Peptides against a protein of PDB entry 5HOI. Designs and how they scored, part 45

Target 1, 351 residues: chain A of PDB entry 5HOI
Amino acid sequence: FRYMPFSPAGTPFGFTDRRYLTMNEVGYVSTVKNSEQYSITVSFFDVGRFREYHFEDLFGYDLCFLNEKGTLFGQSKTGQIQYRPHDSIHSNWTKIIPLQAGERITSVAATPVRVIVGTSLGYFRSFNQFGVPFAVEKTSPIVALTAQNYRVFSVHYSQFHGLSYSLSELGTSSKRYYKRECPLPMSLPNINSDMKKDANLDYYNFNPMGIKSLFFSSYGDPCIFGSDNTLLLLSKWRSPEESKWLPILDSNMEIWKMSGGKETTDIHVWPLALAYDTLNCILVKGKHIWPEFPLPLPSEMEIRMPVFVKSKLLEENKAILNKKNEIGADTEAEEGEEDKEIQIPVSMAAE

## One batch from the design tools (peptide; aimed at target 1 I255 M258 S259 K262)

Design b1_p19_3_s2 (made by RFdiffusion4, then SolubleMPNN; from b1_p19_3, 10 letters changed)
Fold by OpenDDE base, seed 5:
Structure b1_p19_3_s2 (fold): chain B 351 residues (1-351), chain A 19 residues (1-19)
Amino acid sequence: as target 1 above (351 residues)
Amino acid sequence: ERKKRIEETRERIKKLAEE
């Protein structure tokens, strides 16, 4: 196992010279290799609210976090971080995070009021939006971070205990925990089953945890999207006894339903954000599970708890077809069995 | 508006499943 730099919805280079450093509901950050340098572009979905900008990266930033006020960059090996406000009124700032031998920055997060840096040794470093440090805390090794306002969702990894998570609030005087290194019931990527496809191996080498993204919902609930393409939401996190992870969307099932039950093994959901009861995502067609260039327009999926099994839906549709054939209802043309849109019952489409 | 965007997603998935 190796600690890799993680950014929300970041993509690997693959065989290309370009990748997305991060993407969310605000926009997407891309980097292109140019000889010994990188060119970074910060693009926005709301082109009326924000102007796209680019700059030359001499450091090779491999960590990124985008918010409504600015972009945080980080270099996992050197410990350099840079914050770039979107508005020219505020100055850019750069800082070096002190790293021990073999330590890496594994994730960074930024809100309009906080900057957070997590490391492979479990150093949790907090700053204000101007790069003034608040505290350094030693935790279990951090593999992913996201933040909203003063709240931080952190994912930790232990070789002995697997994945855990923390939910904390970074006040002015102290850090409060709502959850502290609690078990995270997310499946890790299965190397043996999924790695038969070279594209999956490339992604695994980029992101061994299989966390495609993590974010806060519009309601401020922690969300995580793993390699199983299931969106998990942490419900009732303010009550320790009532807090639970809810599988609020099986994206593979939803794609299959929305296709009319066609084979959709080459259609992938790439998560951006959860706004109310809709997952904002990129639909990806092809061998790679991540978006290529140019970035497709975002799509919205309604969240639905997975109640139905694909096999049952297929059996029910076969039973309906067999009943139609027995009743001697007209030979609607032999459109090939592959093109018959599976009628998903309206009750199953409403649930 | 939301219902429209969800329907646009469905049509996009249908199109991608035909390619």
Scores: peptide ipSAE 0.501, ipTM 0.935, DockQ to the pose 0.777
OpenDDE base, seeds 1, 2, 3, 4: peptide ipSAE 0.500, 0.499, 0.500, 0.500; ipTM 0.936, 0.935, 0.935, 0.936

Design b1_p19_3_s3 (made by RFdiffusion4, then SolubleMPNN; from b1_p19_3, 11 letters changed)
Fold by OpenDDE base, seed 5:
Structure b1_p19_3_s3 (fold): chain B 351 residues (1-351), chain A 19 residues (1-19)
Amino acid sequence: as target 1 above (351 residues)
Amino acid sequence: SRKEKIQQTRELIAKLANE
């Protein structure tokens, strides 16, 4: 197993000289390889709120996190990090994270008030938005990070224990745990079944955990989107005994329904964010499960509990069609797909 | 509206599934 740098919704180069370092609801960060250097562009979906900017990257940043105030960059091998505010009023800053022999930065996250660095040895480093350090903690190896305000969602990996997660709040003087290295019920990529397609091998080599993205919802709930294309939400995380992971969307099932029951293998959901009860995502057509260039416009997909089996839906639809044909009723009643899927009530968000 | 955006997503998936 090799620890790889993770960024939320980051894409591999593939056979191209360009990739997305990260993307979310705010925008997308791209890098283009120019000989021995890179050109980085920070783009936004709300072009009226933010101005696109670019810079030359001489370090080869392979880690990125975008928020509403700035962009954090990191180099996994050298330990260099850079924070670039979107507003020119605030100065950029650069720092070197001390790394041990063979240690790598595996993930970085930034909020308007915190910067977080996680490593392959499980060093969790916290800073303020100006790069002033708060603490260094030793955890299990960190493979992914996201943050919202003062809260951090971290994913850990052990060869012996598999995936775990932590949910913490980074105060000024203390770290509070809501969850500490609890089991994460996410499936890892199946090397033997999925590796029959070259495109899946390339993605696995880029992201061996299969975590396409992780984020906090608009309600502040931790969300993760794995290789199984299921969106998991951590409900009731403030109550340790009541906390549970909810599968709130099977995106493969939703694509199947919205396609009229077609078995498609070349339409993919690429997750950006969860806003209320809608997944903001990029719909990808093609062999690669990740978006290429140019980036398509974001799409919204309603969250739904995956309670239906495809075979049963097909049988029920056939039975309805047969009954309509027997009754001879020429009423073009709009095929309101009785989308019998239970919408998750907003009340399942953690209070 | 939210309903319009969800409908646009359905139409886009249906389009992409027919290409």
Scores: peptide ipSAE 0.466, ipTM 0.926, DockQ to the pose 0.675
OpenDDE base, seeds 1, 2, 3, 4: peptide ipSAE 0.464, 0.465, 0.462, 0.465; ipTM 0.926, 0.925, 0.924, 0.925

Design b1_p19_3_s4 (made by RFdiffusion4, then SolubleMPNN; from b1_p19_3, 7 letters changed)
Fold by OpenDDE base, seed 1:
Structure b1_p19_3_s4 (fold): chain B 351 residues (1-351), chain A 19 residues (1-19)
Amino acid sequence: as target 1 above (351 residues)
Amino acid sequence: MREERIKETRERIAELAAE
């Protein structure tokens, strides 16, 4: 197993010279390889609120986190981080994170008030927005981070215990845990079944945890979107005994429903954010499960708990079609290409 | 607004499924 740098909704280079370092509801950060250098562009969905900017990257930043105030960059091997405010009023700052031999920065996160760095050895480093350090804590190896305001959602990996998560608040004086290295009930990518397609292997090599993104909802609930294309939301996290992960969207099921029950194996959801009860995402068509260039406009999907089993719906619809064909045998109705739109019962579309 | 954006998403998925 190798720890890879993780950024929310980051994409691999694949066979191209360009990739997205990160994307969310604010915008998207792209990097283009130019010989030994990189050109980074920070783009925004709200072009009226923010101005796109670019710069030359001599360090090869492979970690990124975008927020409404700035962009945090990191280099996983060298330990260099850079914070770039979107507003020209505030200065950029750089820092070197001390790394042990073989240690990597695995994830970075930034809010308007905190900067967080997680490593492959489980070093959790916290800073203010100006790069002033607060503390260093040793945890289980960190594989992903996100943050909102003072709250941090961290994903940890152990070879013995699999995935765990923590939810913490970074106050001025101390770190408070709401959850500390609790089991994360997320499925890991299945190497044997899914890796038969070269595109899936390339993505697995880029992101072996299959975490496409993690974020906080608009209500401040931790969300994670795994390789199974299910959006998990951590409910009731303020009550440790009542806290549970809710599968609030099966995106494959939702695509299947919205397509009229067509087999859509080449349509993919790429998660950006959860705003209220809608997943903000990019719809991706093609062999790759990640968006290419140019980036499509974001789409919104309503969250719905997957109560229905696709196989049962397909069996029921086949049974209804067979009954109609047994009754309808006497009328010479013309062989129109009945586009077999699986009529999803209106009752199932309303729940 | 929300219902319109969900409708647009449904239409976009239908378009992508027809390609």
Scores: peptide ipSAE 0.347, ipTM 0.894, DockQ to the pose 0.757
OpenDDE base, seeds 2, 3, 4, 5: peptide ipSAE 0.344, 0.346, 0.345, 0.346; ipTM 0.893, 0.893, 0.894, 0.894

Design b1_p19_4 (made by RFdiffusion4)
Pose (drawn by RFdiffusion4):
Structure b1_p19_4 (pose): chain A 322 residues (1-190, 198-318, 341-351), chain P 19 residues (1-19)
Amino acid sequence: FRYMPFSPAGTPFGFTDRRYLTMNEVGYVSTVKNSEQYSITVSFFDVGRFREYHFEDLFGYDLCFLNEKGTLFGQSKTGQIQYRPHDSIHSNWTKIIPLQAGERITSVAATPVRVIVGTSLGYFRSFNQFGVPFAVEKTSPIVALTAQNYRVFSVHYSQFHGLSYSLSELGTSSKRYYKRECPLPMSLPNDANLDYYNFNPMGIKSLFFSSYGDPCIFGSDNTLLLLSKWRSPEESKWLPILDSNMEIWKMSGGKETTDIHVWPLALAYDTLNCILVKGKHIWPEFPLPLPSEMEIRMPVFVKSKLLEENKEIQIPVSMAAE
Amino acid sequence: SAVTLNAREVIEEMMREKE
């Protein structure tokens, strides 16, 4: 099996010279093939706070993670990473991650206080926001990483357990695991979208902590999974809280559409900030549309029953209250 | 503040344009 470089909400090149590296509620990072180099553009949705800028990529970064304080870049092959703070007060720093034979950097993540690099051999290298290393850890092969403040949500893969996840906190003292390689019941992919599933074999469209600090993941099944009761290991449950396919179906008047798709950015309490993509492909294009907001709904709506009540989709009060 | 759109209204607009 070949591990692929993962970034939250990243898009493939397809038949173009540009794609999105990473995408969330803060903004979007795109890269354009420029003859022999790349042109990286860092954009923001709150235009008033941060200024959009661009720079020339002489290395070919294919890994990226964006937070409110800076942008982290990474190269899956050479192992070079660069952290660019949004403000000009703080300097950029660059490090090169040691990689063994065939070892690839599979995912990177950054917070205002931590920088995380994961490799295909299971190396977990953590730094502060300035590049000072804390500890090097060996875990299962990492395929996806996201972090919030001091906490890290890592997704692992092997040939035995399949997909597993670890939830840990990088405290000032030492590292503490909340959950260590527990089952991750995310649906795996089972065509026009072939380009995407070569770029992202797991179908993990994005994963992120919620605005209130709960781990979330958005697989190829277009269902938002939220980790509930992660503080008590014996009570941990993955809860499906939004069937985005059902919502597009309800808002489209019960019509099956093959051209409307959801691209996850982040979860804010009960609202999924996303990009509504119109077209044959399931990933967003250029220019990037304005973010949309999709309220979360428990998957308790049956299409057949909704069609009877309407004879937008009107929902029976008895069912809506449930 | 970031400008965002109501998904319900955007989906309905797409369906109207398609028709």

Design b1_p19_4_s1 (made by RFdiffusion4, then SolubleMPNN; from b1_p19_4, 8 letters changed)
Fold by OpenDDE base, seed 3:
Structure b1_p19_4_s1 (fold): chain B 351 residues (1-351), chain A 19 residues (1-19)
Amino acid sequence: as target 1 above (351 residues)
Amino acid sequence: SAVTKNAKEEIQKIMKEEE
């Protein structure tokens, strides 16, 4: 097994000189190979909120994380990281992460308040947004990271234990775990079934875990999208005993339904984010399961959230609305249709 | 705001371009 650099929704080069380093709801980061250097472009979906920018990359950044305030870059082999704020008021900073022999940075994440670096040896390094270190922790080998505000969702891999996950809060003084190296019930890529097309072998070599993306939902729930094209959401993570992974979307089943029941083998969902009850994604047409260039516009796919999650979100939203009404903010409560019957996909209704 | 498409409409469009 080889630890590969992971970035959320990153794409391979394939037979091209260009790829996406990362993409999410904010935008997409592309890199183009130009001789011995790379040209990086940071593009945004909300062109009115952000200005596209580019720079020359002499280091060959193979890790990236995009947020609303800046972009974190990393080089998996050298340990170099760079944070670039989108706003020119804030300075860029660069740091070298000390790596042991054969250690690689496997994933990086950044929020407006934290920078996180994970390695193939399981070093978890935390920094503030200015690159000031907080701590170094030894965990199981890290294969993927995402973060929202102070929360970190980490995926770990052990050859002995398979996939695990952690959910932690990086406070000012200490790290709190909500979940610590718990089993992750995600299917790994099946080389024999999924690799029947040579195009999938290139993706497996790029991303052996098959994690297309991981993110936090708009409600702050950890989400992961694997090679099986199922979106998993970690429900009730604040209650350790009640916490469970919910398969909230089978994207292959939703494509099949939306096509009118035609078997389509060339339409693929590429996940970006989960906002409320909608998956933001790229619909990819072609032999490759990943988006090529130019990037298609994002598509919104409605998620039939499980009743228990929808009800809790409605209660939390009602509680937020009631608090706003107590503060004298006239927000018209749109009476959204409460009773949309959750059709569990037939594949999931057999449990 | 980011411009997004409806996934159902986009899939139906893709399917019509293949016929």
Scores: peptide ipSAE 0.572, ipTM 0.939, DockQ to the pose 0.652
OpenDDE base, seeds 1, 2, 4, 5: peptide ipSAE 0.572, 0.571, 0.572, 0.570; ipTM 0.940, 0.939, 0.939, 0.939

Design b1_p19_4_s2 (made by RFdiffusion4, then SolubleMPNN; from b1_p19_4, 8 letters changed)
Fold by OpenDDE base, seed 1:
Structure b1_p19_4_s2 (fold): chain B 351 residues (1-351), chain A 19 residues (1-19)
Amino acid sequence: as target 1 above (351 residues)
Amino acid sequence: SAVTVNAKEEIKKIMEEEE
């Protein structure tokens, strides 16, 4: 097995000189190879909120994580990382992560408050948004990372135990685990069945875990989208005994339904984010399962959340709107992060 | 706000471009 650099929704070069380093609900980061250099562009879906920016990359960044405040870049072999705020107020910073012989950075994540680096030897390194280190922890080999606020979702791989995951909170003084190296019930890509098409082999060589993306939902639930095109959501993770992975969307089945039951073998879902009951994704037409250039507009795919969840969310949104209307204009109500857990009912697995 | 399209409408459009 070879550890490869992973970024959420990153694409391979294929036969081209360009790829997406990462993409999510905020935007997309592209890189173009120009001889010995790379040209990186950070583009945004909300063009009114953020200004697209470009820079020359002399290091060949192969890791990326985009958030609402900045972009983290990493070079898997050299251990160089760079954080670039989207605003011009905050300065860029660069750091070298010390790597052992043969060690690679396998994934990076960044929030407005944390930077996380994971390696092929299982070194988990945490920093603040200014690159000040907090801790180094030894875990099982890290293959993927995502983060929201202070919370980190990590995927680990062992040759003996397969895939596992951790869910942790990176406070100011300590790391708290909600889940620590628990089994991840995600299927790995099947080399013998799926690799009959050259396009699938190219993707497998780029991403041998088949993890197209991982993110937190708008409710702070860990989500993962594997090679089987199923969106898994970790429900009830605050309750160790009740926590379970829910298959909340079979994207192949939804494409089939939306096509009117036609066999569409050339339409693919490329996941970006989960906002409420809607998967934000790119619908890809063609031989490759990943988006090419130019990037299509993001598509909203409604997930069949049980009616009980939709009703509760609608009531909560109405309650928030009513509270905002009752609180007169002058108090910046600190929206206390009501850590709202989505209770997805079991009935979705039977339709 | 980000400009998005409806997945069902986009799939329909993709299918109509193949016919």
Scores: peptide ipSAE 0.546, ipTM 0.938, DockQ to the pose 0.580
OpenDDE base, seeds 2, 3, 4, 5: peptide ipSAE 0.544, 0.545, 0.542, 0.546; ipTM 0.938, 0.938, 0.936, 0.937; seed 2 fails the geometry check

Design b1_p19_4_s4 (made by RFdiffusion4, then SolubleMPNN; from b1_p19_4, 9 letters changed)
Fold by OpenDDE base, seed 1:
Structure b1_p19_4_s4 (fold): chain B 351 residues (1-351), chain A 19 residues (1-19)
Amino acid sequence: as target 1 above (351 residues)
Amino acid sequence: SAVTVDAKEEIAKIMKEEE
């Protein structure tokens, strides 16, 4: 096994001079080889909200994370990171992460309030949005990171234990774990069966874990999309004993249904984000399982149970709260109720 | 807002371009 730089929904170069460093619901970051240099473009799906920008990359950034406020770049070998706010009012900053001999940055994540760097030796480094360090923690080797607000979803790999995950919150004074190096029930790419197609071998060499993307849902639930094209959602993560991974979407099955049951071996889902009950994705047509250039428009794929139930229960609870407020009941709306995880009824998760 | 397409409509379009 070789540790490779991972970015959410990043694509390989393949036989081209260009690739996507990352993509999500905000936009996509592309890089183009130009001799010994790279040209990076940060593009957005909401062109009215954000202005596309580009810059010359002399470092060869191979790690990227895009959020609504900026883009984090990283170089896996040198340890250089750069944060670029989308707004020109805020200054760019650079930092060198100290790496040991043979250590690589394997993943980076950024929120409007936190920057996270994970390494092949399991160094977890946290910073604020200005690159001020909080802590360095030693974990199992990190292979992927994502973050939302103060929460971090990390994927770890051990040769002895396989894949594990952690879910943590990065407060100002301390790190809280909701989950710490718990087993991740995701299948690794099958080298022997799937690698008969050259395109699959190229992708495996780029991403040996087969993690196409990982993100937080709009409800703050950790999501992961593996090589099996199944979207896994971590449910009930606030309750350690009740927490479980839910296979909320088999994307191959949904493509098959949407095609009217035709064989669609050249149509692929490339995951971007989960917003409410919809998977934002790129529908890719062709030999490669990843999007090429130009990028197609994002597609919305409806997810049935259990996310739909969560959405409906949230709307119903909001409607009940609004109705109570109209009736003039002096129930002090404890601000603390909004962050309660909605318990999905067990009966609905089995259909 | 980001411009998105319905996945079922986009698959139906892709399938028509193959016929």
Scores: peptide ipSAE 0.567, ipTM 0.941, DockQ to the pose 0.551
OpenDDE base, seeds 2, 3, 4, 5: peptide ipSAE 0.567, 0.565, 0.564, 0.562; ipTM 0.941, 0.940, 0.939, 0.938

Design b1_p19_5 (made by RFdiffusion4)
Pose (drawn by RFdiffusion4):
Structure b1_p19_5 (pose): chain A 322 residues (1-190, 198-318, 341-351), chain P 19 residues (1-19)
Amino acid sequence: FRYMPFSPAGTPFGFTDRRYLTMNEVGYVSTVKNSEQYSITVSFFDVGRFREYHFEDLFGYDLCFLNEKGTLFGQSKTGQIQYRPHDSIHSNWTKIIPLQAGERITSVAATPVRVIVGTSLGYFRSFNQFGVPFAVEKTSPIVALTAQNYRVFSVHYSQFHGLSYSLSELGTSSKRYYKRECPLPMSLPNDANLDYYNFNPMGIKSLFFSSYGDPCIFGSDNTLLLLSKWRSPEESKWLPILDSNMEIWKMSGGKETTDIHVWPLALAYDTLNCILVKGKHIWPEFPLPLPSEMEIRMPVFVKSKLLEENKEIQIPVSMAAE
Amino acid sequence: EEKREETRELILKMAKESE
C-alpha cells in the first residue's frame, strides 16, 4: 500500500496546474504549477484581520496546515518544512525532517504553540512554534494529523487493525494519551472521482477539532463523525451528527442531485462551515466559492416518510421534535 | 441563522439549475 500526502480539505491537480493544499475556517492555501516551480497563495476569509499574500515555492510543498497564527508547509519527499507566521513580527523558520529509505511525510499540523510532523513509518516529531524539538516518538504509520492548542488528533493505518486513531495532549511536561490507537469507524471508499481517491486513498476529506475541542472527521461517506466522551476511555463513542447528503436532498426538494457536494472546513458548535461545490467533481475549484453553513442534524430522517408528508422538504413537527 | 437560510436558498437554486 502506498501512503499519500494528506492535508485537511486538500484537492488534487486533476487536469489543471493548480490545487488547494489545505482549507479550513481561517482561509485557503492554493498552489499553482509555474513552469518548474510552484506559486503558493495563502488567502483568508476574514479579510480584515490578515492580508492575503503569495510567495514562490522552490521545493514543491504538497503538505500544508493552517491556523490563526501561521501557516505550516511540508514536502513529502525531501522532508523540508517551513512555518510562516501571518504577522511579519515573527520570522519564518525552516527545518529538514530526517527520512529513511521510502519514508514519506504523510501529514503535518500546527498550532500557535506546537508543530507536528507525521511520517509513513510512524515517526511523530513535535516542535514549538519556533522549531525547537521536544521529543521524537515512534508510533504506528500516521496518515492524518490535526491539532488544537496542545492536543493532537492522529489517524493511523496498518495492515492489521486497519484505521485507528490516537488522541493525545502535548503538555509542558510530557506527552499524555487520552486514547491510544482505538478503532476509527470511518467508512472507507468502495468513476469520475478516481483522481481524488488516488490523491486521498482513505477518503478522509478533512478532520479537525470542533470549536469546543472535540475530534471530528469527514470521510468519503460525507458523514460528520464526532468523538463523544473521549475523556473517559471506556465511554468513547463516534457519533454521526450530520448526513450532508440527506441535507442537500432535503434542501433540494427531495431531488437526487449528482452535482452538489459538501467540502468540510470546520465545526462551530452546531454549524458545519463548508464549501458547496457545484459540478461533476466532488472537490472545489477556482475560484473558491464563499463558505456556507450547514446545521448539524441527527441521522433520523427517512426519505420515504418525508415524501409522504410533503404530499424545500417540509418536515413533520412530530418527527422534527424527535 | 441568516447564513443558514442563504445556504438553503443556494442549494435550492443549484438544484433547479441542474435540471

Design b1_p19_5_s1 (made by RFdiffusion4, then SolubleMPNN; from b1_p19_5, 10 letters changed)
Fold by OpenDDE base, seed 4:
Order: sequence, then C-alpha cells, then structure tokens
Structure b1_p19_5_s1 (fold): chain B 351 residues (1-351), chain A 19 residues (1-19)
Amino acid sequence: as target 1 above (351 residues)
Amino acid sequence: SEKIEETRKKIAELAEEEL
C-alpha cells in the first residue's frame, strides 16, 4: 500500500497533461503540466459571484481544497502549503509543514476559519485561516480530510484495522471529538476483479482507497462516496450510541433506473456535494470514471436508499408486460418494435 | 425539481450515445 495525496473529487492525469486537483459545489481547480511547471486555474460554477483566476505553480501542488473564501494548495512531498483567498483583499500565505523522513501530506482541508493538514504518519495539524497554528495531534495515518466551518471529517487507514473515521470540532482552545477513529464501513477497491480495465488501474494507482470524494452535507453531516459508487451519510453523529452510516444513494442503481434499465458501464457519477436531499455531481460518459475536460455542467440526483433489486423490477415489468399482452390479445395492434423501455413506476419515487 | 428531471433526461441521452 502507498499513501497517495488525496483531494476531494480530484482526478488523475491519465494520458493527459491536465487534471482536476479538486472539485465541489463551489467550483473546480485544474492543473496543466507546462514543461517543468504547472498552470493552476481556479474556476467557479457561480461565475457571477466569483472570478476565475490562474497562476503558475513552480512547486507541483498535488493537494487542493476549495471553499467559498479561498483555495488551499499542498505539495505532498515537500510539505509546502499555500492558501489563496479568492478575494484580492486578503493576502496569500505560504508555509512549510515539517515532515519526517518518508512522511507525506496525504490530505488538506480549509474552511473560512480553519486549515487542516493530515499526514501519512497521522500528524493532524490545525491552523486558522491565516496559517497560525493551533495544535499538532498524532492520530492513525490520515488518508482523507474534509472540513466545514469548525468541523473536520478525517479518514484514517491502518494496515491492521482498515479504514476508520473521526469527526471533530476545532475550537480556539480545544479539539472536541464526536467520533474518534471509529470503523468506517466503506468498501475498498477490489484489485482482482475491477483492475481488468487499465482505466481502473490508473485510478487505483492515483487513489488506492477509492474515495472519490468526502464532504459535509448542507446540514453538516459527514458524507463519503467510495469506489462502489454509494453515498454514505453519517446520521445522528451527535449521539455516539445512535450514530450510523446510511447508504443514501446507490448512483449505479440510479443511473440504471434513469436509463430505462440499460446495463451501462460507461456512465459514471462524480460526486461534488450533498445539498439537502440532492447529490450535486458530474455525469461522466466514457471509459474513465472521472470527468475529463471541459467539465460538464453539474447535475442533481435525489438521494434514495437502495431498497430496489434489479431482478424484482425486471420481474414486475415482465408481469406488467404479460398483463398488457393478455389484455391486448383482442386488438390487432400492429407489431411495431416497441423498444422495451423498462417503465420504472414513478409512484415508488414519490412516497 | 426541474434539475432532477434534467438529470434524468441527460442520463437517458448518455445511455443512447454509443462510445
């Protein structure tokens, strides 16, 4: 296993000179290789609220986190971090995170009030938005971070225990845990079954955990979207005994439903954010499970617990077709090749 | 929402596109 730099919804270069460093509901950060340097562009979905900007990156930033106030960049090997406010009123700042031999920054997160750096040795470093340090904590190795306001959702990896998560609040004087290194019931990528396609291997080498993204919902609930294309939401996290992960969306099932029951292998959901009851995402058509360039417009999917079984829906549709054929046997309706669109009953969508 | 229906339409369109 190798610790790789993780950013929410970041994409690999693949065979291209460009990739997304991160994307979410605010926008997307791209980087383009330009000889020995990189050109970074910070783009926004709300073009009326924010102005796109770019800069030359001489450091090769491989970590990024975008929020409504600025962008945090990090270089996993050197320990350099940079915060760039979107507004020109606030100054950019740069810091070097001290790294031990072989230590890497594995993830960074930023809110309007906090900056967080996680490492492959499990150093959790917290700062304010101006880069003033608050604390250094030693945890299990950090593989992913996200943050909203004062809250941090961290994913940890142990070779012995697999994935765990923490949910914490970073006050001015103290860190409060709501959850501390609890088991994360997320499926890891299956190397043996899924790596038959080069594209899956490329993505696995970029992101061995298969975490496409993690974010907080609009309600402040931790969300994670794994390689199984299932959106997990941490419910009732304020009550330690009642807290549970809910599979609130199987995106492959929703694609299957919305396609009229077509078995598609080339349509993919790329998660951005959860706003209320809708997953904001990019629909990707192609061999790669990640968006290419240009970035498609975001799409919205309604969250639904995966209670449907494809086989049952196919049986129900066969039963409906058989009933229509039994009723229709008395009318000489012409043999038009009616494309067998699996009518998924809309009524199961509204209760 | 209108956007959810747009998503449905977009998935249908993408499912008809041969690669």
Scores: peptide ipSAE 0.447, ipTM 0.915, DockQ to the pose 0.777
OpenDDE base, seeds 1, 2, 3, 5: peptide ipSAE 0.441, 0.442, 0.442, 0.445; ipTM 0.914, 0.915, 0.914, 0.915

